# Designs tried in a protein design run: peptides against a protein of PDB entry 6B4E. Part 29

Target 1, 295 residues: chain A of PDB entry 6B4E
Amino acid sequence: TNFDKISKMFWHYKDKIAQIKQDIVLPIKKADVNVRNLLSRHKRKINPKFGQLTNSNQQLFKIQNELTQLINDTKGDSLAYHWILNFIAKAVVHQAETEVRVKPESALPLGKLTLYLLVQFPELQELFMARLVKKCPFVIGFTCEIDTEKGRQNMGWKRNNENKWEDNTSYDERMGGILSLFAIITRLQLPQEFITTTSHPFPIALSWHILARICNTPLNLITNTHFVILGSWWDAAAVQFLQAYGNQASKLLILIGEELTSRMAEKKYVGAARLRILLEAWQNNNMESFPEMSP

## One batch from the design tools (peptide; made by RFdiffusion4, then SolubleMPNN)

Design b1_p11_3_s1 (from b1_p11_3, 4 letters changed)
Fold by OpenDDE base, seed 4:
Structure b1_p11_3_s1 (fold): chain B 295 residues (1-295), chain A 11 residues (1-11)
Amino acid sequence: as target 1 above (295 residues)
Amino acid sequence: MLAPPSDLSWP
């Protein structure tokens, strides 16, 4: 693992967020009133769609079609198009922070929707990844110290209006929710209409990078959150990860589940205890995956 | 079955 390259990638996406604000978000405020009104109407129609997802593929396809139409309506204006995609990127990540946080299996329909949109609208990929890295640097295996204000900010910790940090549980749950979504995306097959014509934008290899980079992270930087997000990843993708990489996947799952947890045993992290339970369930041939969606 | 990336170096 080259941590310098990971850091460079992290800061690339931090810069991208700043660029998005300057080049997309702020200019729209000065755009023609008709464009602003169109985007306001579209925003109101788009936002509820993410909460309308269920375990139904039919409902998913309906929402995919509705969002596709709404996005296509903006293509006549490049700035409007990019603004809508950026809004969607933010909304998807927000849904992961709120809904997936409390119902991890909801990552599956959300991930399917997101993957569809990422393929259908390639310009969404960079916008989405920038938002992911900003909110949850774990998606690229970035870790820094959190004993400083800057370190906490870099790792996606939030402050309220009184400059009080969020509690550890809230942070852990948000990170788990976001990582669950990303893990799902990496392990999903492309939609049937794209599978022969397009490469996967965020393939299963990115899950490998997450796990490997965490294993290679200096132990003094490993926190409860690392184990929480590994557990979230496990629930979301471990079965498909094993199918993809076979024995090599097994070795890496043992490294995170057995070796990493053992090395950090003195910390008594709750997340590590849960990950150990997941490992033991697997060893007993009882590895569970999220239920498949209905037709 | 896929070949995994070569970035794992367990300490």
Scores: peptide ipSAE 0.205, ipTM 0.874, DockQ to the pose 0.672
Fold by OpenDDE base, seed 2:
Structure b1_p11_3_s1 (fold): chain B 295 residues (1-295), chain A 11 residues (1-11)
Amino acid sequence: as target 1 above (295 residues)
Amino acid sequence: MLAPPSDLSWP
């Protein structure tokens, strides 16, 4: 693991967030009134779509088509197009922080929708990744100290209206929700219409990087959150990860489930205890995956 | 089966 490279990538996406604000979000406020009205209408139509997802592929395809049309309506104006994609990126991550947080299996339809949009609209990829890294730097295996205000901010901690930090449980659950979505995206196959013509934008190798980089993180920086997000990742992607990398995947799962948890045993992290349970279930041939979607 | 990335260095 090259931590300098990871840090550079982290700050690249932090810079990208600042760029998005300056080049997309702020300029649209001065755009033509017709464009602003179009975007306002589209935003209102797009917002509820993510919550309308179910375990039905038919419903998924319907929403995919509706969103595709709405996004295509903006392509006549480059600024409007990028603005709507940035809005979608934010909305998807917000859905992970709220719905996936409490219902992890909802990551599957959300991930399928997101992957479709990422391939259909390639400009969404950098916008989405920047938002992910800002909210949950674990998606690229970045970790820093959280003993400082800046460190907490970098790791995606939020403050409320009273400038008080969120509680540990809230932070852990939000990180778990976001990581579940990202894990699902990495383990999904491309839609059939793209599989022969397009490379996967966020392939299963990114899951490998998450696990490996966490294992290589200095132990003094490892927190309960690391184990929580590893557990969330496990539920979302462990089965498909084993299918992709075979024995090498198995070694890495043992490394996080047994060795990393053992090294941190003195901390008695609840997240670590759950990860041990997941490891034991796998050892007993009871590894579970999210149920597949209905037709 | 895919070849894994080479970024794991477990201490």
Scores: peptide ipSAE 0.203, ipTM 0.873, DockQ to the pose 0.691
Fold by OpenDDE base, seed 3:
Structure b1_p11_3_s1 (fold): chain B 295 residues (1-295), chain A 11 residues (1-11)
Amino acid sequence: as target 1 above (295 residues)
Amino acid sequence: MLAPPSDLSWP
């Protein structure tokens, strides 16, 4: 693992967030009132769609079509189009922070919707990754110290209105929710209509990078959160990961589930205990995945 | 079966 390259990637996306603010978000606030009103109406129509997802493929397809139409309505204005895509990127991540956090299996319909949109609207890819890295640097295997204010900010910690940091449980759950979504995206097959014409934008190899980079992270930087997100990843993608990489996948699962947890045993991390339970379930031929969606 | 990336070193 080249940590310098990971750091460069992290800061690339931090710069991208700043660019998005300057080039997309702020200009729209000064745009013509008609454009702002249009985007406000579209925002109000788009935002509820993510909460309307169920375990139904029929409902998914309905929402895909509705969102596609709403996004296409903005293509005549490049700034409006990019603003809507940036809004969607933010909304998807927010849904992961709230709904997936409390109901991990909801990552599946959300991930399917997101993957569809990422392929249908390629400009969403960079906007979405920038938002993911800002909120959850674990998606690219980035880790820094959290004993400083800047370190906590870089790792996506939030402060409340009283300038107090969020509690550890809240942070862990949010990171787990976001990582679950990303893990699902990496392990999903492209929709049938795109499989012959488009490469997967965030393939299963990105899951490999997450696990490998965490394993290579200096132990003094490993926290309970690392184990929480590994557990979230496991629930979301371990079955498909094994299918993709076979014996090499098995070695890496043992590495995170047994070796990494053992090296950190003195810390008595709750997330590590859960990951060991997942490993044991797998060893007993009881590896579970999220249920497939209904027709 | 895919070939995995080679970024795992595990000290």
Scores: peptide ipSAE 0.204, ipTM 0.873, DockQ to the pose 0.685
Fold by OpenDDE base, seed 1:
Structure b1_p11_3_s1 (fold): chain B 295 residues (1-295), chain A 11 residues (1-11)
Amino acid sequence: as target 1 above (295 residues)
Amino acid sequence: MLAPPSDLSWP
């Protein structure tokens, strides 16, 4: 693991967020009133769509089509198009922070929708990844110290209006929710219409990187959150990860489930305890995945 | 079955 490369990637996306603000978000405020009105209407129509997802593929396809039309309506203006994609990127991550955190299985329909949009609208990919990395650096296996304000900010910790940090549980759940979504995306197959024409934008290899990079992270930087997100990843993608990489996947799952948890045993992290339970379930041939969606 | 994208070095 090259941590310098990971750090460079992290800061690349942090810079991208700043760029998005300067080049997309702020300029649209000065755009033609008709464009602003269009985007305002589209924003109102798009925002609720992510919460309308169910375990139904029919509902998913409906929402995919609706969003596709709404996004296509903006393509005549590059700035408007990028603005709406950035809005979608933010909305998807927000849905992970709010819904997926409390209902992890909701990551599946959300992930399917997101993957469809990422392929259908390639410009969404960098916007989405930038938002993910900002909110949950774990998606690229980045970790820094959180004993400083800047460190906490870099790791996606939030402060309330009273400048108080969020509770550890809230942070853990948010990170778990975001990571669940990303994990799902990495393990999903491309929609049938794209398989022959497009490469997967966030393939299962990115899950490998998450796990490997966490295993190689200095132990003094490992927190309960690392184990929480590993558990979230496990629920979301472990089955498919084993299918993809076989024995090599097995070795890595043992490393995170047994070796990493053992090395951190003195900390008595709740997340680590859960991860050991997941490992034991797997060892007992009871590895579970999220239920498949209905027709 | 895929090959791992990178070598894993356990510390």
Scores: peptide ipSAE 0.186, ipTM 0.867, DockQ to the pose 0.669

Design b1_p11_3_s2 (from b1_p11_3, 4 letters changed)
Fold by OpenDDE base, seed 3:
Structure b1_p11_3_s2 (fold): chain B 295 residues (1-295), chain A 11 residues (1-11)
Amino acid sequence: as target 1 above (295 residues)
Amino acid sequence: VLAPPEDESWP
């Protein structure tokens, strides 16, 4: 693991967020009133769609079609198109922070929708990744110290209106929700219509990167959150990860579930205890995955 | 079965 490269990647996406604000978000605020009104209407139609997802593939396809049409309506104006995609990127991550955190299995329909949009609209990929890294740098295996305000900000900690940091439980749950979504995306197959023409934008290899980079992280930087997100990843992708990498996957699962938890045992992290339970369930041939969606 | 990414060898 080259941590200098990971750091460079992290700051690349931080710069991308700043660029998005300057080149997309702020210019639209000064755009023609007709363009602003159009985008406001589209925003209002798009935003509820993510909460309308269920465990039904039929409902998923309906929402995919509706969103595709709404996005296509903006393609005539490059700035408007990129603004809508950036809005979608933000909305998807927000859905992970709010709904997936409390109902992890909801990551599956959300991940399927997101993957479809990422392939259908390739310009969404950089916008989405930038938003993910900003909100949850664990998605690229980035970790820094959180003893400073800047460190906490870099790791995606939020402050309320009174400048008070969010509680540890809230942070852990948000990170878990976002990571669950990303894990699902990495383990999903492309929709059938794209398999022969397009490469997967965020393949299962990115899950390998997350696990390996966390295992190589200096122990003094490992927190309860690392174990929480590993548990979230496990629920979301462990079965498919084992299918993809076989024996190499099993070694890495043992490394995070047994070795990493054992090294940190004195900390008595609740997230680590949960991860050990997941390991034990697997050892007893009881590894579970999210239920498949209905027709 | 896929090979692990080269830039993320075993720790």
Scores: peptide ipSAE 0.091, ipTM 0.819, DockQ to the pose 0.821
Fold by OpenDDE base, seed 5:
Structure b1_p11_3_s2 (fold): chain B 295 residues (1-295), chain A 11 residues (1-11)
Amino acid sequence: as target 1 above (295 residues)
Amino acid sequence: VLAPPEDESWP
């Protein structure tokens, strides 16, 4: 693991967030009134769509088509198009922070929708990754110290209006929700219409990176959150990860489930205890995945 | 079965 490279990637996406604000978000406020009105209407139509997802493929396809039409309506204006994609990127991550956080299996329909949009609209990829890295650096295996204000901010901790940090449980759950979504995306196959023409934008290899980079992280930087997000990843992707990498996957799952948890046993992290339970379930041939969506 | 990414080292 090259941590310097990971840090450079982290800061690249942090800078991208600033660039998006400067070049997309702020300029649209000065755009033609017709463009602003169009975007306001589209925003209102798009926003509820993510909450309308169910465990139904029929419903998924309906929403995919509706969003595709709404996004296509903006393609005549490059600024409007990029603005709506940035809005979607933010909305998807927000859905992970709220709904997936409390119902992890909801990551599956959300992930399918997101993957479809990422392939259909390639310009969404950088916007989405920038938002993910800002909110949950774990998606690229980045970790820094959280004993400073800047360190906490870099790791995606939020402050309230009183400048107080969010509680540990809230942070852990948000990170778990975002990571669940990302994990699902990495393990999904491309939609049938794209599988022969397009490479997967966030392939299963990115799950390997997450696990390996966490395993190589200095132990003094490992927190309960690391184990929470590993557990979230496990529920979301472990079965498919094993299918993809076979014995090599097994070795890595043992490293996170047994070796990493054992090295940190003195901390008695609740997230580590859960990960150990997941490992033991697997050892007993009881590894579970999220249920497949209905037709 | 896929090959793991080459840029990662084992712990």
Scores: peptide ipSAE 0.092, ipTM 0.811, DockQ to the pose 0.840
Fold by OpenDDE base, seed 2:
Structure b1_p11_3_s2 (fold): chain B 295 residues (1-295), chain A 11 residues (1-11)
Amino acid sequence: as target 1 above (295 residues)
Amino acid sequence: VLAPPEDESWP
């Protein structure tokens, strides 16, 4: 693991967030009134769509088509187009923080929708990744100390209106929700219409990077959150990860489930205990995956 | 079966 490269990637996306604010978000406030009105209407139509997802593929396709039309309506103005994509990126991550957090299996329809949009609108990829890294650096296997305010901020900790940090449980659950979504995206196949013509924008290899980078993280930086997000990843992607990498995947799952948890046993992390349960279930031929969506 | 990424082949 090259931690310098990971750090460079982390800061690249932090810079991208600043760029998005300067080049997309702020300029649109001074844009033509017709453009601003269009975007306001589109925002109101787009926002509820993510909450309308169900376990139905038919409903998914309906929402995909509706969003595609709404996004295409903005292509005549490059700034408007990028603004609506940035809005979508933020909305998807927010859905992961709120809904996937409490219902992890909802990551599947959300992930399918997101992957479709990422392929259909390639400019969404950088906007989405920047938002993911800002909110949950674990998606690229980045970790820093959280003993400082800046460290906590870098790791995606939020402050409330009273300038108090969120509680550990809230942070863990939010990180788990975001990582579940990302894990799902990495393990999904491209839609049939794209599979022969387009490469996967966030392939299963990114799941490998997450696991490997966490395993190589200095132990003094490992927290309960690391185990929580590994458990969330496991529920979301472990089955497909094993299918993709075979015996090498198996070794890595044992490494995170047994070796990493054992090294941190003195901390008695609840997340680590859950990860051991997942490992044991797998060893007993009882590895579970999210249910497939209905037709 | 895919090969692991070269830069993260093993922890």
Scores: peptide ipSAE 0.086, ipTM 0.816, DockQ to the pose 0.785
Fold by OpenDDE base, seed 1:
Structure b1_p11_3_s2 (fold): chain B 295 residues (1-295), chain A 11 residues (1-11)
Amino acid sequence: as target 1 above (295 residues)
Amino acid sequence: VLAPPEDESWP
């Protein structure tokens, strides 16, 4: 693991967030009233769509088509197009922080929708990744110390209106929700219409990177959150990960489930305990995945 | 079965 490379990637996306604000968000606030009105209407139409997802592929396809049309309506203005994509990126991550947080299996329809949009609108990829890294650096296996305010901010910790940090449970759950979504995206196959013409924008290899990078993270930086997100990843992608990498995947699952948890046993992390339970379930041939979506 | 990424072949 090259941590310098990971750090550079982290800061690249942090800088991208600043760039998005400067080049997309702020300019639109000063744009023509017609453009602003268009985007406001589209925002209002788009936002509910994410909550309309169910375990139905039919419903998914409907929403995909509706969103595609709404996004295409903005292509005549590059700034408007990028603004709407940035809005979508934010909305998807927000959905992960809220709905997926409490219902992890909802990551599947959300992930399918997101993957479709990422392929259909390639400009969404950098916008989405930047938002993910800002909110949940774990998606690229980045970790820093959280003993400082800057460190906490870098790791996606939020402060409330009273300038108080969110509680550990809230942070853990949010990170778990976001990571679940990302994990799902990495393990999904491209839609049939794209599989022969497009490479997967966030392939299963990115799941490998997450696990490997966490395993190589200095132990003094490992927290309960690391185990929570590993558990979230496990629920979301472990089955498909094993299918993709076979014995090598198995070794890595044992490494996170047994070795990493054992090294941190003195901390008595609840997330680590859960991860051990997941490992044991797998060892007993009881590894579960999210239910497949209906037709 | 896929090969692990080159830069992350083993932790």
Scores: peptide ipSAE 0.093, ipTM 0.818, DockQ to the pose 0.804

Design b1_p11_3_s3 (from b1_p11_3, 3 letters changed)
Fold by OpenDDE base, seed 3:
Structure b1_p11_3_s3 (fold): chain B 295 residues (1-295), chain A 11 residues (1-11)
Amino acid sequence: as target 1 above (295 residues)
Amino acid sequence: VLPPPSDLSWP
């Protein structure tokens, strides 16, 4: 693992966030009143859609069609189009931070919707990835120290209005929710209508990179959060990961579940204990995945 | 089965 390359990628997306603010978000605030009103109406229609997802494919397809229409309505104005996509990127990540955090299986319908939108609207890909890296740098296997204020900020820690850091549990759960969504996206097949026309924008190889990069991370930088997000990833993608990479996948699952947890045993991380339980369940031929969606 | 995209180094 080349950590210099990972750091460069991390800062690339940090710069992208700054660019998005300067080139998309701020200009719209100064745009024509009609454009601002249009986008305000669209925002109000789009926001509820992510919460309307269920375990039903029929409901998913309905929402896909509704969002597609709403996004297409903005294509005549490039700035408006990019603004609405950036809004969607933020909304999807927010849904992962709130709903997926408390109901991990909700990542499946959200991931299917997101993957559809990423393929249907390719300009969403960089906007979404930038938002993911900002909120949860674990999605690219980036880790830094959190002993400094800047380090915590880089790792996606939030402060409240009183400038107090969020508690460890809140941070762990948010990171787990976001990573669950990303893991689901990486292991989903493209919708049938796109399989022959496009490649997967965030393929299963990105899951390999997450696990490998965490395993290669200096042990002094490994925290409870690393184990929490590995557990979240496991629930979301381990079955499909094994299908994709076979014996090499098995070796990597053993590495994170047994070797990494053992090396960190003195820390008594709760996340590590959970990951060991997942490993043991797999060893007992009881690896679970999220249930498939209904028709 | 796909080949892994990169080799692992274990510290």
Scores: peptide ipSAE 0.160, ipTM 0.853, DockQ to the pose 0.598
Fold by OpenDDE base, seed 1:
Formats: structure tokens, sequence, C-alpha cells
Structure b1_p11_3_s3 (fold): chain B 295 residues (1-295), chain A 11 residues (1-11)
């Protein structure tokens, strides 16, 4: 693992967030009133759709079509188009922080929707990754110290209005929710209409990178959150990961479930205990996956 | 089965 490259990638996306603000968000505030009104209307129509997802593929396709139409309505203005995509990127991540956080299986319909949009609108990819990395650096296997204010900020910790850091549970759950979504995206197949014309924008290899990079992370930087997000990833993608990489996947699952947890046993992390339970369930041929969506 | 990426360097 080349951590210098990972760090460069991290800062690339952090810089992208600043660039998005400068080149997309702020300019729209100064744009023509008609453009601003259009985007306001579209924002209001788009925002509730993420919460309307169910375990139904039929409902998913309906929402996909509705969002596609709404996004296409903005293509006549490049700035408006990029603004609406950035809004969607933010909304999807927000949905992961809220709904997926409390109902991990909701990552499946959300992930399917997101993957569709990422392929249908390629410009969403960089916007989405930038938002993901800002909120949850674990998606690229980035870790830094959190004993400093800057370190905590870099790792996506939030402060409330009283400038107090969020509690550990809140942070862990948010990271788990975001990571669940990303894990789902990496293990999903492209929609049939795209499979022959495009490559997967965030393939299963990115899941490999997450696990491998965490395994190679200096132990003094490993926290409970690392184990929490590994557990979230496991629930979301372990079955499909094993299908993709076979014996090599098994080795990596053993590394995170047995070796990494053992090396950190003195910390008594609750996330590590859960990951150990997941490992044991797998060893007993009881590895579970999220249920498939209905037609 | 896919070949794994070359990112793991577990000691």
Amino acid sequence: as target 1 above (295 residues)
Amino acid sequence: VLPPPSDLSWP
C-alpha cells in the first residue's frame, strides 16, 4: 500500500470540494433569476425521491426515470447541470448518513439508484467521490490521526453549533452508513443497458482497496470506527466480494476478522467484537447478505 | 474469479 498516493488522492478530493464551491455553488448564487428558480424547483422535486425508495425495483425504476428527466432539464446550462449533480451527490450522501445509518439494508436501493445516475451522468462521479471522501475518507482507505482538530476534520468528524464534537457513536454510525452505501455500489452489477458500453465507475476492486489499506494502516491509527465500517462493509458486500475474488477474498476477510481484531484486542473495541462475530458466522457457513429487491 | 488488486502488503 502506497500511503503517499492515498494521501494525494484524499487531498485531491478535498481540493475538489473547494473547487466545487468556487466554480459551481457560488456562481449559481449570482446566476440569472430564471436559472436559480429552475434549480430551486428541481431541488424540491429531487430531494424527497431518495426517501421514496423501497425494496421494489419497480419503484426504483420509476424514481430513476423521474430523476433522469429532472436532470436532463438542466443540460442546456452547464453550470445548472453541474449544480444539480452536486446537489444530488450531497443528497445521496446525506441519505446514507441518516437512513442507511439506521437501516443498513436501505443501502441497496439507494446504491442501485446512485450507480444508475453515476453511469447515466458521468460528471456526477467526481462530484460524488469528492463528497464521499470529505464525509468518509474510509471509502478510499485514508486514515490520519484524530488527536488534533485538523485530523478530526480530515476524518469527517462534525462539530455542533456549540463547537462540540459529535459523540463517538454518532460518528461511527454515520461512517458506517456512508461506507455501506459505497460498499453496495462497488458490488452491484451495472444495469443491463450499460454493461456492454461502459465500465463500472466504482468496481469491486475498490472494496479490495478499502480492506487492504485498512489492514496496512499503522496500528496506532486504527480506531473503533475502522472496525465499525469493516462490519458495515461486511454486511453490505462480503458475499459478493467472496464471489468476485474467491480464495483471495477469503484471505483478506480472515485478515480483517481475525488478525486485525487480534492485534487490537487490548483496546476492546465494540466494533472489533462485532466483526469477530461476523467472522465466526461465516466460519459456520452463516454469512448473510441484504435481501434482494423485489421486482 | 477476478485477480486481486496489488494493494495488500500485510506484514
Scores: peptide ipSAE 0.162, ipTM 0.857, DockQ to the pose 0.739
Fold by OpenDDE base, seed 2:
Structure b1_p11_3_s3 (fold): chain B 295 residues (1-295), chain A 11 residues (1-11)
Amino acid sequence: as target 1 above (295 residues)
Amino acid sequence: VLPPPSDLSWP
C-alpha cells in the first residue's frame, strides 16, 4: 500500500470540494433568474425521489426515468447541469447517512439508482467521489489520527451548532451507512444497456483497495469505526467479492475477520466482535447478503 | 475470477 498515493488522492478530492464551491455553487447564485428558478424547481422535484425508493425494480426504473428527464432539462446550460449533478451527489450521500444508516439493505436500491446515474451522466462521478471522500474517507482507505481537531475533520467527524463533536455511535453509524452504499455500488453489475459499451466507474477493485488499505493501516490508527465499516462492507458486498476474486478474496476476508480483529483484541471493540461473528457465520457456510429486489 | 489489485502488503 502506497500511503503517499492515498493521501494525494484524499487531498485531491478535498481540493475538488473547494473547487466545486468556487466554480459551481457560488457562481449559480449570480446566474440568470430563469436558470436559478429552473434549478430551484428541479431541486424540489429531485430531493424526494431518493426516499421513494423501495425494494421494487419497477419503482427504481420509474425514478431513474424521472431523474434522467429532470437532469437532461439542465444540459443546455453547463453550469446548471453541473449544479444539479452536485446537488444529486450531496443528496445521495445524505440518504446514506440517514436511511442506510438505520436500514442497511436500503443501500441496494439506492446503489442501483446511483450507479445508473453515474454511467448516464459521467460528470457526476468526480462530484460524487469528492463528496464521498469528504464525508467518509474510508471509501478510499484513507485514515489519519483523530487526536486533533483537523484530524477529526479530515476523517469526516461533524460538529453541532454548539461546536461539540458528534458522539462515537453517531459517527460510526454514519460511516457505516456511507460505506454500505459505496460497497454496493462497487459490487453491482452495470445496467444491461451499458454493460457492453461502458466500463464500471467504481468497480469491485475499489472494495479490494478499501480492505487492503485498512489492513495495512498502522494499528495505532485503527479504531472501532474501522471494524464497524468493515462489517457494513461485509454485509453489503462480501458474497459478490468472493465471486469476483475467489481464493484471493477469501484470504483477504480472513485477514480482516481473523487477523486484524485478533491484533486489536485488547481494545475490545464492539465493531470487531461483530466482524468476528460475520467471519464465523461464513466459516459455517452461512454468509448472508441483502435480499434481491423484486421485479 | 479477476486478478486482484496490487495493493495488499500485509506483514
Scores: peptide ipSAE 0.164, ipTM 0.859, DockQ to the pose 0.736
Fold by OpenDDE base, seed 4:
Parts: C-alpha cells; sequence; structure tokens
Structure b1_p11_3_s3 (fold): chain B 295 residues (1-295), chain A 11 residues (1-11)
C-alpha cells in the first residue's frame, strides 16, 4: 500500500468538492430563471424516490426509469445536467447516512439503483466518489489521526451549530451506512443491459483495496470505527468477495477478522467484538448475506 | 476466481 498515493487521491476528491461548488452549484444560482425552475421541480420529484425503494426489483426498475427520464430532461443544458447529477450524488450518500445506517439491508436496492445510474450517466461517477470520500474516507482506505480538529474533519466528523463534535455512535453508524452502500456497489453485477458493453465503474477490486489498506494502516491509527465499517462491509459483501477471489479472499477475511482484531484486543473495541462474531459464524459455515430482492 | 490486486502488505 502506497499511503502517499492514497493521500493524493483523498485530496484530489477534496479539491473536486470545492470545484463542484464553484463550477456547478454557485453558477446555477445565476442561471436563467427557466433553468432554475426546471431544476427545482426535478429536485422535488427526485428526492422522494430514494425513500420509495423496497426489496422489489419491479419497484427498483420503475424508479430507475423515472430517474432516467428526469435526468435526461436536463441534458440540453450541460450545467443543469451536472447540477442534477451532483444533487443525486448527495442524495444517495445522504440516504446511506440516514436509512442504511439503521437498516443495512436497504443498501442492496439503493446500491442497485446507484450502480445503474453510474453506468447510465458516467459523469455521475466522479461526483459520487468525491461525495463518498468527503463523507467517508474509508471508501478509499484513507485514515488519519483524529486527535486534532483537522484530522477529525478529514475523517468526516461533523460538528453541530454549537461547534460540538457528533457522538461516537452517530459517527460510527454513518460511516457504516456509507461503507455498506459502497461495498454493495462493488459486489453487484452490472445490469443485464450493460454487462457486455461496459466495464464496472467500481468493481470488487475496490473492496480488496479497502480491506488491504486498513490492514496496512499503522495500528496507532486504528479505531473502533475501522472495525465497525469492516463489519458493515462483511455483511454487505463478504459472500460475494469470497466468490470473486476464492482462497485469497479467505486469507484476507482471516487477516481482518482474526489477526487485526487480536492485535487490537487490548482496546476492547465493540466493533472488533462484532467482527469476531462474524468470523466465527463464517468458520461455522454460517456466513449470511442480505436476502436477494423479490421480482 | 479473479487475481487480487497487489495492495496488501501485512506488518
Amino acid sequence: as target 1 above (295 residues)
Amino acid sequence: VLPPPSDLSWP
């Protein structure tokens, strides 16, 4: 693992967020009134659709089609198109922070929807990754110290209006929710209409990088959150990860589940205890995955 | 089975 490259990637996406604000978000405020009205209407129609997802593939396909139409309506204006995609990127990540954190299995329909949109609208990919990295640097295996204000900010910690940091539980749950979504995306197959013509934008290899980079992270930087997000990843993707990489996947799962947890045992992290339970379940041939969606 | 990326160096 080259941590300098990871840091460069992290700051690239931080810069991308600033660029998005300057080049997309702020300029639209000065755009033609008709464009602003269009985007306002589309925003209102798009926003509730993420909450309308269920365990039904039919419902998923309906929402995919509706969103596709709404996004296509903006393609006549490049700025409007990029604005609506950025809005979607933000909305998807927000859904992961709020819904997936309390119902992890909801990551599956959300991930399927997101993957579809990422393939259908390639310009969404950089917008989405920038938002992910800003909110949850763990998605690229970035870790820094959180003993400083800047370190906490870099790791996606939020402050309230009173300038107080969010509690550890809230942070852990948000990170787990976002990571669950990303893990799902990495392990999903492309939709049937794209599988022969398009490469997967965020393939299972990115899950490998997350796990490997965490294992290579200096132990003094490892926190409870690392184990929480590893547990979230495990629930979301471990079965498919084993299918993809076979014995090499098994070695890496043992490394995070047994070796990393053992090295950090003195910390008595709750997330580590849960990861041990997941490892033991697997060792007893009882590894579970999210249920497949209904027709 | 896919070949894994070369990004793992366990301490």
Scores: peptide ipSAE 0.158, ipTM 0.855, DockQ to the pose 0.677

